# Designs tried in a protein design run: peptides against a protein of PDB entry 3T7K. Part 233

Target 1, 248 residues: chain A of PDB entry 3T7K
Amino acid sequence: KAEKILARFNELPNYDLKAVCTGCFHDGFNEVDIEILNQLGIKIFDNIKETDKLNCIFAPKILRTEKFLKSLSFEPLKFALKPEFIIDLLKQIHSKKDKLSQININLFDYEINGINESIISKTKLPTKVFERANIRCINLVNDIPGGVDTIGSVLKAHGIEKINVLRSKKCTFEDIIPNDVSKQENGGIFKYVLIVTKASQVKKFTKLINDRDKNETILIVEWNWCVESIFHLNVDFTSKKNVLYQKK

## One batch from the design tools (peptide; made by RFdiffusion4, then SolubleMPNN)

Design b2_p30_6_s3
Fold by OpenDDE base, seed 1:
Structure b2_p30_6_s3 (fold): chain B 248 residues (1-248), chain A 30 residues (1-30)
Amino acid sequence: as target 1 above (248 residues)
Amino acid sequence: EEKKKEEEEKEKEKKELEEALKEDELEKKL
């Protein structure tokens, strides 16, 4: 069926998209439209896997979903597109108007607002955002909204190698892991990095660390600090936004 | 003029980012 629909075009574009969708296309696509998209070099995947070499995200806007946050870790993210790209593409293809020798849809007309070339260019870097920030090992409280597995998976996609889950009520100083990064010349390394949800956790962890490991560097942030760092693909250590405690 | 356009685009992007932080009901917001 798809071949007969596409036979009216003299030339077909090859978009070379390996994409996931978030905040759109929850019902998926029909078999004919999947086949059409495949012939145009558009492959949509249900889940993110490194093996698939994903290069595209479809979303109506910037989202705080697992898929969207992880898409900013693609190597590279080539395109962040609105779902209207697929809608308009399929609409043009299904159109019975004989006069179209070519598909005239430009990917750049469908860019997600706020995902500019500066963001896209950072996805071409050989390092991940937290790796560049000298954050390799973090402590994550077990009561984090979203769950430690999902949050941990996003953080790992962005260069966190080790995630230590802290049982907020029962944890001791010995349960807190150091951020084991070799001193790079150009940035203050925090020995202890923690993501917390409550002011009581800030008080607890600051006391535990300061009582046992005096004068060490501590960074305690909320999850929003990580989200902003991901959305900008940059960690701003000058900003106090979403920083609950900092000791340099 | 180009610098002013770049600043306006950055400010628009910042605002769109802030709005995006509010709305997403359909998938689990993290």
Scores: peptide ipSAE 0.244, ipTM 0.657, DockQ to the pose 0.111
Fold by OpenDDE base, seed 5:
Parts: C-alpha cells; sequence; structure tokens
Structure b2_p30_6_s3 (fold): chain B 248 residues (1-248), chain A 30 residues (1-30)
C-alpha cells in the first residue's frame, strides 16, 4: 500500500534515520505510515539497543526522560528533531492535492531548541562525558527518584562503568567504592564520587570517608549535576551548582 | 551581528536547559 502512495513522487529522499521517540507519538504509527517511513530511510524503534546504531531522537523539546538523556550518548547523535518533521512529512505524502513531484522537507528546519551543533559535535568524540571527566566508578543511593536501574542505565550510557548502590541507612565505609581511575595529568580525579538525594546523606558519607580515609578527594553531587553534565556533554568542575560537597 | 546571534542562541539554549531541569509531570522525568 505504501508503494502505491509513494509512486507519485519521482524521487524519494533517504533520510538515514534510526530513531527513538520521547514525549511524542505515544499511540505509535499505523502499519502504512511505518512502511512509508521505512521507504524514506526512517526507522523508529520502541527502545534503545546498542545493536540498532541509533542516530536520531524525536522530542518536542529537551526532556529529562531516559530516552532523551541516552540519545545524547549516541555515536554520533546526527539529529535531534521535533515530531513536526514526521507529521509534516506524512501530511505531504498523504496529500492528494499537492502535485508535488518531490518531497521538500529539510531536517534542519525541525531541530530541537537548545540542541545545537556544539552539542551534536561532542557526540562525535571517541569518549563519553563521564569518561572524559575521569568518573568510572560511582556510589548511588538507593532512594534516588527514578530508581537505581534507570538512573544507572543512563549513567552507563555516558561512560560510567561501575555503579555501586548504597543503602543509605545501613551502609558503612566498606560499602563505599573508590573511583578507580589512573591519574591522568590534566584533571582532578576524585577518589570517591557519590550521587545523593539529601543533606543527611552528605553528612553521613563525608564523616565515614574522612574518618577512615582522611586525605582523599571526595565529590558528592545531586542527580541534577549529572543531568546538566549530560545536557552540555561536559563536566564543569568549576561550577558549584548541584555540588553538595567537594574536597580536592 | 554574528556575535549577537551567538549570544541569543546561547541564551535560548540556557533557557531551554533550565526549563528541562524543572519537574514537569509528563513521562517519567528523571
Amino acid sequence: as target 1 above (248 residues)
Amino acid sequence: EEKKKEEEEKEKEKKELEEALKEDELEKKL
């Protein structure tokens, strides 16, 4: 059926998009529209899998969803597009009135606000944002909103290899893992990196670490510190925003 | 003029990032 609809066009673009959607298209697409999109080189996936080599996200704006945060880890993210791209494309294709010999839709007209070329260019780097920041092993409190599995999955997509889940009420110093990274000359390496939800955890963990390992470097942050680092694809160690405790 | 456009784009980017950091109720916002 899609072939018959597309037969009115002399040439079909190949967009070469492998995409996920977030904050849009909750009802999905009908079989005909999926087939149309496939003929245009647009493949939409329900979930992120590394094997699919995803290069695109559809979203109305910058979002704090798992899919959006993980899309910034794509290798590379080629396009971050508004859902209006697909909507307008399908409208043109289904329009019987338009004697259009060609599909005239430019991807660049549908870019998500705040996802600029600078952000896209950083997704072409051979390293992930937390890898570049010398953050390999983190401690994550078990009471984090969104859950440790989802948050952990986002952090892993961005280069964190090991996530240690801390039971905030019961944990001891022995439960806290070091950030095991070789000293690179060009960056302050924190031996202990922790993501926490409340001030009582800061007081607890700072005491536990300082009592047993007095001379070591500590970074304690909120989840928002990770989110901002992901959105910028850069860790700013000069910023105190969302940093709860820092010892250099 | 180019510097002014770059500043306006950076200010737009900053606003969009600040809005994304607000807890809106839709999809499970992390």
Scores: peptide ipSAE 0.241, ipTM 0.656, DockQ to the pose 0.109
Fold by OpenDDE base, seed 4:
Structure b2_p30_6_s3 (fold): chain B 248 residues (1-248), chain A 30 residues (1-30)
Amino acid sequence: as target 1 above (248 residues)
Amino acid sequence: EEKKKEEEEKEKEKKELEEALKEDELEKKL
C-alpha cells in the first residue's frame, strides 16, 4: 500500500532518521504511515536503546521528559524536530490533489526552538556533559522526584558512571561516595557531588562531610542544575542557580 | 551584525529553556 502511495514521486528523499518521540504522537502511527516513513529513511522507535543508534528526537519543544533529556546524549543528535515535520510530510504524501513529483519538506524548517546548532554540535563531542565537568560519581537522594532509576538513567546517559543512592534519613558519612576523578589541571573537581531535594538534606550532608572530611570540596545541587546542564550541554560552575551549597 | 544575531539566538535559547524548566508536561516530568 505504501509503495503505491509513493509511486507518484519520481524521487524519494532519504532523511536517515532514527528517532524517538516525546510530547507527540501518543497514538502512534498506522502501518501504512510507518511503512511510508521507513521508505523515506525515517524509523521511529518506542524507546531509547543504545543499539538503535538514535540520532533524532521529535518533540513540540524542549521538554523535561526522560526521552528528551536522553536525546541530548545521542552520538550525535543530528536533528531535534517538531512533530509538524512528520505531519506535513505525511499530509503531502497522502495529498491526492497535488501532482507532486517531489516531496518538498526540508528538515531545517522544523527545528525545535532552543535546540540550535550550538547544542547539536556539542552532541558530536567525544565526551558527555558531566564527563567534561569532571563529575563521574554522584550521590542522589532516594526521595528525588521522578525516581532514582529514571533520574539515574538520564545522568548515566550524560556521562555519570556511578550513582550512589542515599537514604536521606538513614545515611551516614560512610554512605557518601567521593567523585573519584583525577585532578585535571583546568577543571574544578568537587570531591563530593550530591543531588538533593531539601534544605534539610543540605544541612545534614554538609555537616556529615565537614565533620569527617574537613576542607574537601563539596557541590550540592538540585535536579534542576542537572537539567539546565543537560539542556545547555555544558556545566556552568560560575552560576549559583540551583546550587544549594558549594565549597571550593 | 553577526554578533547581534548570536546574541538574539542565545536570548531565544535562554527563554525557551526557562519556559521548559517551568512547564508541566503530559509525559512524566523530570
Scores: peptide ipSAE 0.241, ipTM 0.664, DockQ to the pose 0.108
Fold by OpenDDE base, seed 3:
Structure b2_p30_6_s3 (fold): chain B 248 residues (1-248), chain A 30 residues (1-30)
Amino acid sequence: as target 1 above (248 residues)
Amino acid sequence: EEKKKEEEEKEKEKKELEEALKEDELEKKL
């Protein structure tokens, strides 16, 4: 059926998109539209797998979903597009109007607001955002909204290798892992990096670390600090936003 | 004029980020 629909076009674009969707297309696509999209070089996947070499996300706007946050870790993310690209494309293809020789839809007209070329260019870097920031090992409290597995999976996609889950009520100093990174010349390496949810956890962890390792560097942040770092694909250590405690 | 456009674009990006931080109901927001 798809071939018969597409046979009216003299030339078909090859968009070369391997995409996931978030905040759109919850009901999926019918089999004919999937076949049409596949013939145009658009393949939509249900889930993110490293093996699929995903390069695109469809979303109506910037979202705090697992898929959206992980899409910024694609190698590279080529396009972040509004769902209207697919809607307009399928609408043009299903249109019974005269022999359209060509499909006239430009990907660049459908970019997600706030995902500019500066963000896209950073996804071409050989390193991830937290790797560039010298954050390799973090401590995560067990009461984090979203759950430690989901949050941990997003952080790992962005270059954090080791996530230590802290039981906020029962943890001791010995349960806190150091951020084991080689001293690179240009930046404050924090020996202890922690993501927390409550001011009581800040007081607890600062006391535990300062009582046992008084001269060491500490960074304690909220989850929103990680989200902002991901959305910008840059860690701003000059910003105090979402930083609960910092000792250089 | 270019500085004013760059500030307006940064303010627009900041507002869009702030709106993205507001809870829409359907997918689990992190």
Scores: peptide ipSAE 0.254, ipTM 0.632, DockQ to the pose 0.123

Design b2_p30_6_s4
Fold by OpenDDE base, seed 4:
Structure b2_p30_6_s4 (fold): chain B 248 residues (1-248), chain A 30 residues (1-30)
Amino acid sequence: as target 1 above (248 residues)
Amino acid sequence: SSKEEEEKERKEEEEELKEALEIDALDKAK
């Protein structure tokens, strides 16, 4: 059926998309539409796997979902597109009224607002955002919304190598891990990096660290600090936004 | 299973919405 539908076109584009979807297409695609998309070089995957070499995300806007956040770690992310790309494409293909000899859908017309060329270009860098920021080992409180597995998975995708989960009520200083990175000449390295959810945790961890490891550098942030860093593919250490405690 | 994936996606969207609401509340409180 897909071949018959596409036979009316003289030339078929090859979009070369390996994509995941978030915040759209909850009902999936029928078999015919999947085959059509496949013939146009569009493959949609249910989940993110490194082996699939994903290069595209479909979403209505910038989202804080696991899939969206991880898509910014693709190597590279070639396209971040609105679902209307697929909708309009399939609509054009299924349209019997349009005597179109060619598919006239341009990918660039469907870019997600806020994901510009600057962001896309950063996904071509050999390093990840947190790697560039000299953050490789972090402490994460166990009561973080979304769960430590999801949050941890996102952080790992963006260059954090080790995630230490802290039981906020029971943890001691010995449970806190240092950010073990070699001193690079040009960047401030925080010895202790923590993601917390509550002001009480800030007080607790600052006390524990300062009492046992005096004069060390500490960065305590909210999850939103990580999200903003991911959205910009850059860590801005000059910003106090979402920073709960900083000791240089 | 497809059902498990749908449930996961729904959970992710719900979480995203929750986080967005929390941000809005914090911004309004400042």
Scores: peptide ipSAE 0.021, ipTM 0.569, DockQ to the pose 0.101
Fold by OpenDDE base, seed 3:
Structure b2_p30_6_s4 (fold): chain B 248 residues (1-248), chain A 30 residues (1-30)
Amino acid sequence: as target 1 above (248 residues)
Amino acid sequence: SSKEEEEKERKEEEEELKEALEIDALDKAK
């Protein structure tokens, strides 16, 4: 069926997209449309796997979903596109009225607002955003919304190697892990990095660390600090936004 | 007033994160 539909075109584009979708296409695609997309070099995957070499995300806008956040870790992310790309493409292909000899849909017309060339270019870097920021090991509270597995998976995709889960009510100083990174000349290194959800946790952890390991550097942030860092593919240590406690 | 606004903003952010995660879970179940 797909071959018959596409036979009216003398030349087919190859978009070379390996994509996931988030916040769109909840009902999926029918078999004919999947075949059409495949013939145009568009393959849509249900889940993110490193082996699939994904290079594209479909979403209506910037989202805080696991898929969207992880898409910014693709190597590289070539395109971040609105779902209207697929919708318009399929509409054009299924149209019987248009004596179109060629498919005329430009990918660049469907870019997600806020994902600019600067962001895309950073996905070509050999390092991840938290790696560049000298954040290798973090402490994460166990009561974080979304769960430690999901949050941890996103953080690992962006260069955090070790995630230590803290039991907020029962943890001691010995349960807190240091951020074990070599000192770089041009970057501030925090010995202790923590992601927390409550002000009470800030008070607890600052006391535990300051009482036992005096004069060490501490960074305590909210999850939104990580999200903003991912969206920009850059950590801004000059900003106090979403920073709950900082000791340099 | 400042503490109440911060707590309201935090609750809104928690709800947004929860909704975002629910959307991804629905995509996996299909």
Scores: peptide ipSAE 0.023, ipTM 0.524, DockQ to the pose 0.456
Fold by OpenDDE base, seed 1:
Structure b2_p30_6_s4 (fold): chain B 248 residues (1-248), chain A 30 residues (1-30)
Amino acid sequence: as target 1 above (248 residues)
Amino acid sequence: SSKEEEEKERKEEEEELKEALEIDALDKAK
């Protein structure tokens, strides 16, 4: 069926997209449309796997979903596109009225707002955003919205190697892990990095650390600090936004 | 100028970040 539909076109583009979708196409695609897309070099995956070498995300706009956040860790992310790309493409292909000998859909017309070339270019860097920021090991409270597995997965995709989950009510100093990164000459590292949800946790962890490991560097942030760092593919240590406690 | 374009892009990015949708549990994370 797909071959018959596409036979009216003399030449078919090859978009070379390996994509996931978020915030769109909840019902998926029918078999015919999937085959059409495949013939055009567009392969849509249900889930993110490193082995698939994904290079594209479809979303209506910037989202805080797992898929969107992880898409910024693709190597590289080539395109971040609005779902209208697929909609218009399929519409053109299924249209019987147009004596169109060629498919005329340009990817660049469907870029997600806010994902500019600067962001795309950073996905070509050999390192991940938190790796560049010298954040290797973090402490994560167990009551974080979204769950530790999902949050941890996103963080790992962006270069954090070790996620230590803290039981906020029962944890002691011994449960807190240091950020084991070698000191680089030009960048201060935080010995303790924590992602927390409540002010009470800030008070607790600062006390525990300061009482047992005096004069060490501490960074306590909200999840939004991580999200903004991911969206910019850069950690700005000069900003106090979403930083709950900092000791240099 | 290239600088003006970069500033415009940055502002647009900041605006888009503010408009990010909360679709799943990650969107609600603070």
Scores: peptide ipSAE 0.023, ipTM 0.526, DockQ to the pose 0.104
Fold by OpenDDE base, seed 5:
Structure b2_p30_6_s4 (fold): chain B 248 residues (1-248), chain A 30 residues (1-30)
Amino acid sequence: as target 1 above (248 residues)
Amino acid sequence: SSKEEEEKERKEEEEELKEALEIDALDKAK
């Protein structure tokens, strides 16, 4: 019983973690370990739900998974931790050799490389990354790897309000939606924002837009542009990385 | 369904692993 195992400690920490896991713990946890973690204020959820007020992600490193990308939209993300936190914690608790009066595990020792305080601090902002960038309506090609539902869900978590799916081979200008947003201070607005997968799509969409809506602003990017923006919780419009076409 | 979500996550993790392996291979070849 978890209670019996934990009874040897004089006091128990309350970590106050509501977490999801990605790239680790594929086999889950046994009932005893789940109960132990629960008593320590660690709750692990299978899926991301807004109602659960998640504040933590467990992953071995920065990943491009849906869960990892969405974790950066938590309000706030308090901790991004390596799975070794749980491993070491459970190991210490189950250890019969050490007359440990206290659990000595510090969360800060298990931070995921590349998720620093600067990134964590940005999750406390009242706005999402794409909202800050004046991107609320985007066009997404239907042949995107990972699928439009998954990609769209990630984008929505980060402030995109409307995802318009384009059937790349059949779409016309009328199928392309504008990014209708108010200008923020010091921010540019692109009237048309598109995420594409192929160079041929860039050529097609630029022609369609330029022929029908001349002199409008266009941003065409790869999915990696979105990923990098999420990882930094900032859109850098000065960078040409993963930008396929830009007209200001 | 929970099963569908688990399968989706598994696929995403698998793709992430493939991408990582490909990048590592390219870096080692340089």
Scores: peptide ipSAE 0.022, ipTM 0.573, DockQ to the pose 0.035

Design b2_p30_7_s1 (from b2_p30_7, 12 letters changed)
Fold by OpenDDE base, seed 5:
Structure b2_p30_7_s1 (fold): chain B 248 residues (1-248), chain A 30 residues (1-30)
Amino acid sequence: as target 1 above (248 residues)
Amino acid sequence: SEELEKEKKELEELIKEVKEKYEKAKKEVE
């Protein structure tokens, strides 16, 4: 059926998209539309797997979803597109009135606002954002909204190798892991990096660390610090935004 | 958290809006 529908076009574009969707197309597509998209080189996946070599995200805008955040770790992210790309494309293809011999849809017209070439270019870098920032091992409180699994998965996608989950009420100094990294040219090295949710946790962890390891560097941040770093694909250590405690 | 709930609600609204656009487009070509 898809072949019959597409037969009216002289040439079919190959968009070469391997994509996931977030904030759109929750119910998916019908079989015909999936086949049409496939014929145009658009393959949509339900989940992110490294083996699929994903290069595209569909979303109505910048979102804080797991899929969106992880899409910025694609190697590279070639396109971040609004769902209207697919809608308009399918509309043109199915249109009985418009005897178009060619599909006239330009990907560049459907870019998500705020995902510019600067961001896209950074996804071509050989390193991940937290790797560049010398953050390899972090401590994460267990009561973080969104869950440690989801947040941990996002952080790992962006270069964090080890995530230590802390039971915030019961943890001791011995439960806190150091961030063991070699000094790189760019960015500071913090011995202890923690993501927390409450002021009480800041007080607790700063006390525990300072009492046992008095002269060491500490970075305590909110989840939003990580999100902003991901959205910019850069860690700005000069910014105090979403930083709860810093000792250099 | 309240923030997470707000975000979830917004996401649901966005999904709905896109769905409506998609369904509308289907009807227009029928």
Scores: peptide ipSAE 0.562, ipTM 0.928, DockQ to the pose 0.917
Fold by OpenDDE base, seed 1:
Structure b2_p30_7_s1 (fold): chain B 248 residues (1-248), chain A 30 residues (1-30)
Amino acid sequence: as target 1 above (248 residues)
Amino acid sequence: SEELEKEKKELEELIKEVKEKYEKAKKEVE
């Protein structure tokens, strides 16, 4: 059926998209539409798998969903597109009124606002954002909204190698892991990196660390610090935004 | 978290809006 529908077009574009969707198309597509999209080089996946070499995200806008955040770790992310791309494409293809011999839809017209070429270009870098920032091991409180699994998965996608989950009420100094990175000459390395949710946790962890490991570097941030770093694909250590405690 | 709930609600609304657009487009070509 898809072949018959597409037969009216002289040439078919190949968009070469391997995509996931977030904030759109929750119910998926019918079989005919999926086949049409496939013939146009658009393959939509339900979940993110590294083996699929995903290069595209469909979303109505920048979102804080797991899929959206992880899409910025694609190697590379080629396109971040609004769902209207698919809608308009299918509408044009199914249209009986317009005897169009060619599909006339440009991907660049459907770019998600805020995902610019600067962001896309950074996804071509050989390193991940937290790797570049010399953050490989972090401590995460167990009571974080959104859950440690989801947050941990996102962080790992962006270069965090080890995530230590802390029981905020019961943890001791011995439970806190150091950020074990090789000292680079010109870059500030924090020995302890923690993601927390409450001011009381800041007080607790700073005390524990300072009492047992004096004069060490500490970075305590909110989850939003990580999110902003991901959205920019850059860690700005000069910014105090979402930083709860910093000792250089 | 109030913030998380707000985010979830917004996400649901966005999903609904896109769905409505998609369904409308289908009807227009039928």
Scores: peptide ipSAE 0.563, ipTM 0.928, DockQ to the pose 0.833
Fold by OpenDDE base, seed 2:
Structure b2_p30_7_s1 (fold): chain B 248 residues (1-248), chain A 30 residues (1-30)
Amino acid sequence: as target 1 above (248 residues)
Amino acid sequence: SEELEKEKKELEELIKEVKEKYEKAKKEVE
């Protein structure tokens, strides 16, 4: 059926998209539409897998979903598109009134606001955002909203190698892991990096670390610090936004 | 978390809006 529908067009574009969706198309597409999209080089996947070599995300806007955050770790992310791209494309294809001989939908007209060329270009870098920031090992409190698995998965996608989950109420100094990075002469390396949810945790962890490991560097941030770093694909250590405690 | 709930609600509304647009487009071409 899809072939019959597409037969009226003289030439079919190949968009070469391997995509996931977030904030749109939760119910998916009917079989005919999926087939149409596939013939146009648009493959939509339910989940992110590294083996699929995903290069696109569909979303109505910038979102803080796991899929959206992980899409910024694609190698590279080629396109971040609004769902209207799919809607308009299918509308044009199914239209009986408009005897168009050519599909005239341009991908660039459907870019998600705020995902610019600068962001896209950074996804072509050989390193991940936290790797560039010399953050390899992080401590994460277990009571973080969204869950440690989801957050951990996002962080790993962006270059965190080891995630240590801290039991906020029961943890001791020995439970806190150092950020094991080789001291580069010119790079600000924090020995202890922690993501926490509340001020009481800041007080607790700073005390534990300062009492047992004096004069070491500490970075304690909120999850939003990570999110902002991902959205910009850059860690700005000069910013105090979402930083709860910093000792250089 | 209140913030998380707000985010979830917003996400649900966005999904609904896109769905409505998609369904409307289907009807227009029938």
Scores: peptide ipSAE 0.563, ipTM 0.928, DockQ to the pose 0.878
Fold by OpenDDE base, seed 3:
Structure b2_p30_7_s1 (fold): chain B 248 residues (1-248), chain A 30 residues (1-30)
Amino acid sequence: as target 1 above (248 residues)
Amino acid sequence: SEELEKEKKELEELIKEVKEKYEKAKKEVE
């Protein structure tokens, strides 16, 4: 059926998209539409797997979902597109009134607001955002909203190698892991990096670290600090936004 | 978290809006 529908076009574009969706198309597509999209070089996956070489995200806007955050770690992310791209494309193809001989849909007309070429270009870098920031090992409190698995998965996608989950009520200094990074000349390396949710945790961890490992560098941030870093694909250490405690 | 609940609600609304657009487009080409 898809072949018959597409037969009216003299040539078919190949968009070469391997995509996931977030905030749209929760119920998926019918079988015919999936086949049409496949013939146009648009393959939509249910989940993110590294082996699939994903290069595209569909979303109505910038979202804080796991899929959206991970899409910024694609190598590279070629396109971040609004769902209207697919809707308009399928509408044009199925249209009985306008028998167009060519498909006239431009990908660039459907870019997600706020995901510009500067962001896309950074996904072509050989390093990940937290890797560039010299953050390889972090401590994460176990009571973080959203869950340690989801947050941990996002952080790993963006270059964090080791995530240590802290039991906030029971943890001791010995449970806190250092950020093992070789000293680079121009970048402030924090020995201890922690993501926390409450002011009481800041007080606890700062005391534990300062009492046992005096004069070491500490960075304690909220999850929003990580999210903002991902959205910009850059860590700004000059910003105090979402930073709860910093000792250089 | 109140913030997470708000975000979840917003996400559900966005999903609904896109679904409505998609269904409308289907009807227009029938």
Scores: peptide ipSAE 0.562, ipTM 0.928, DockQ to the pose 0.837

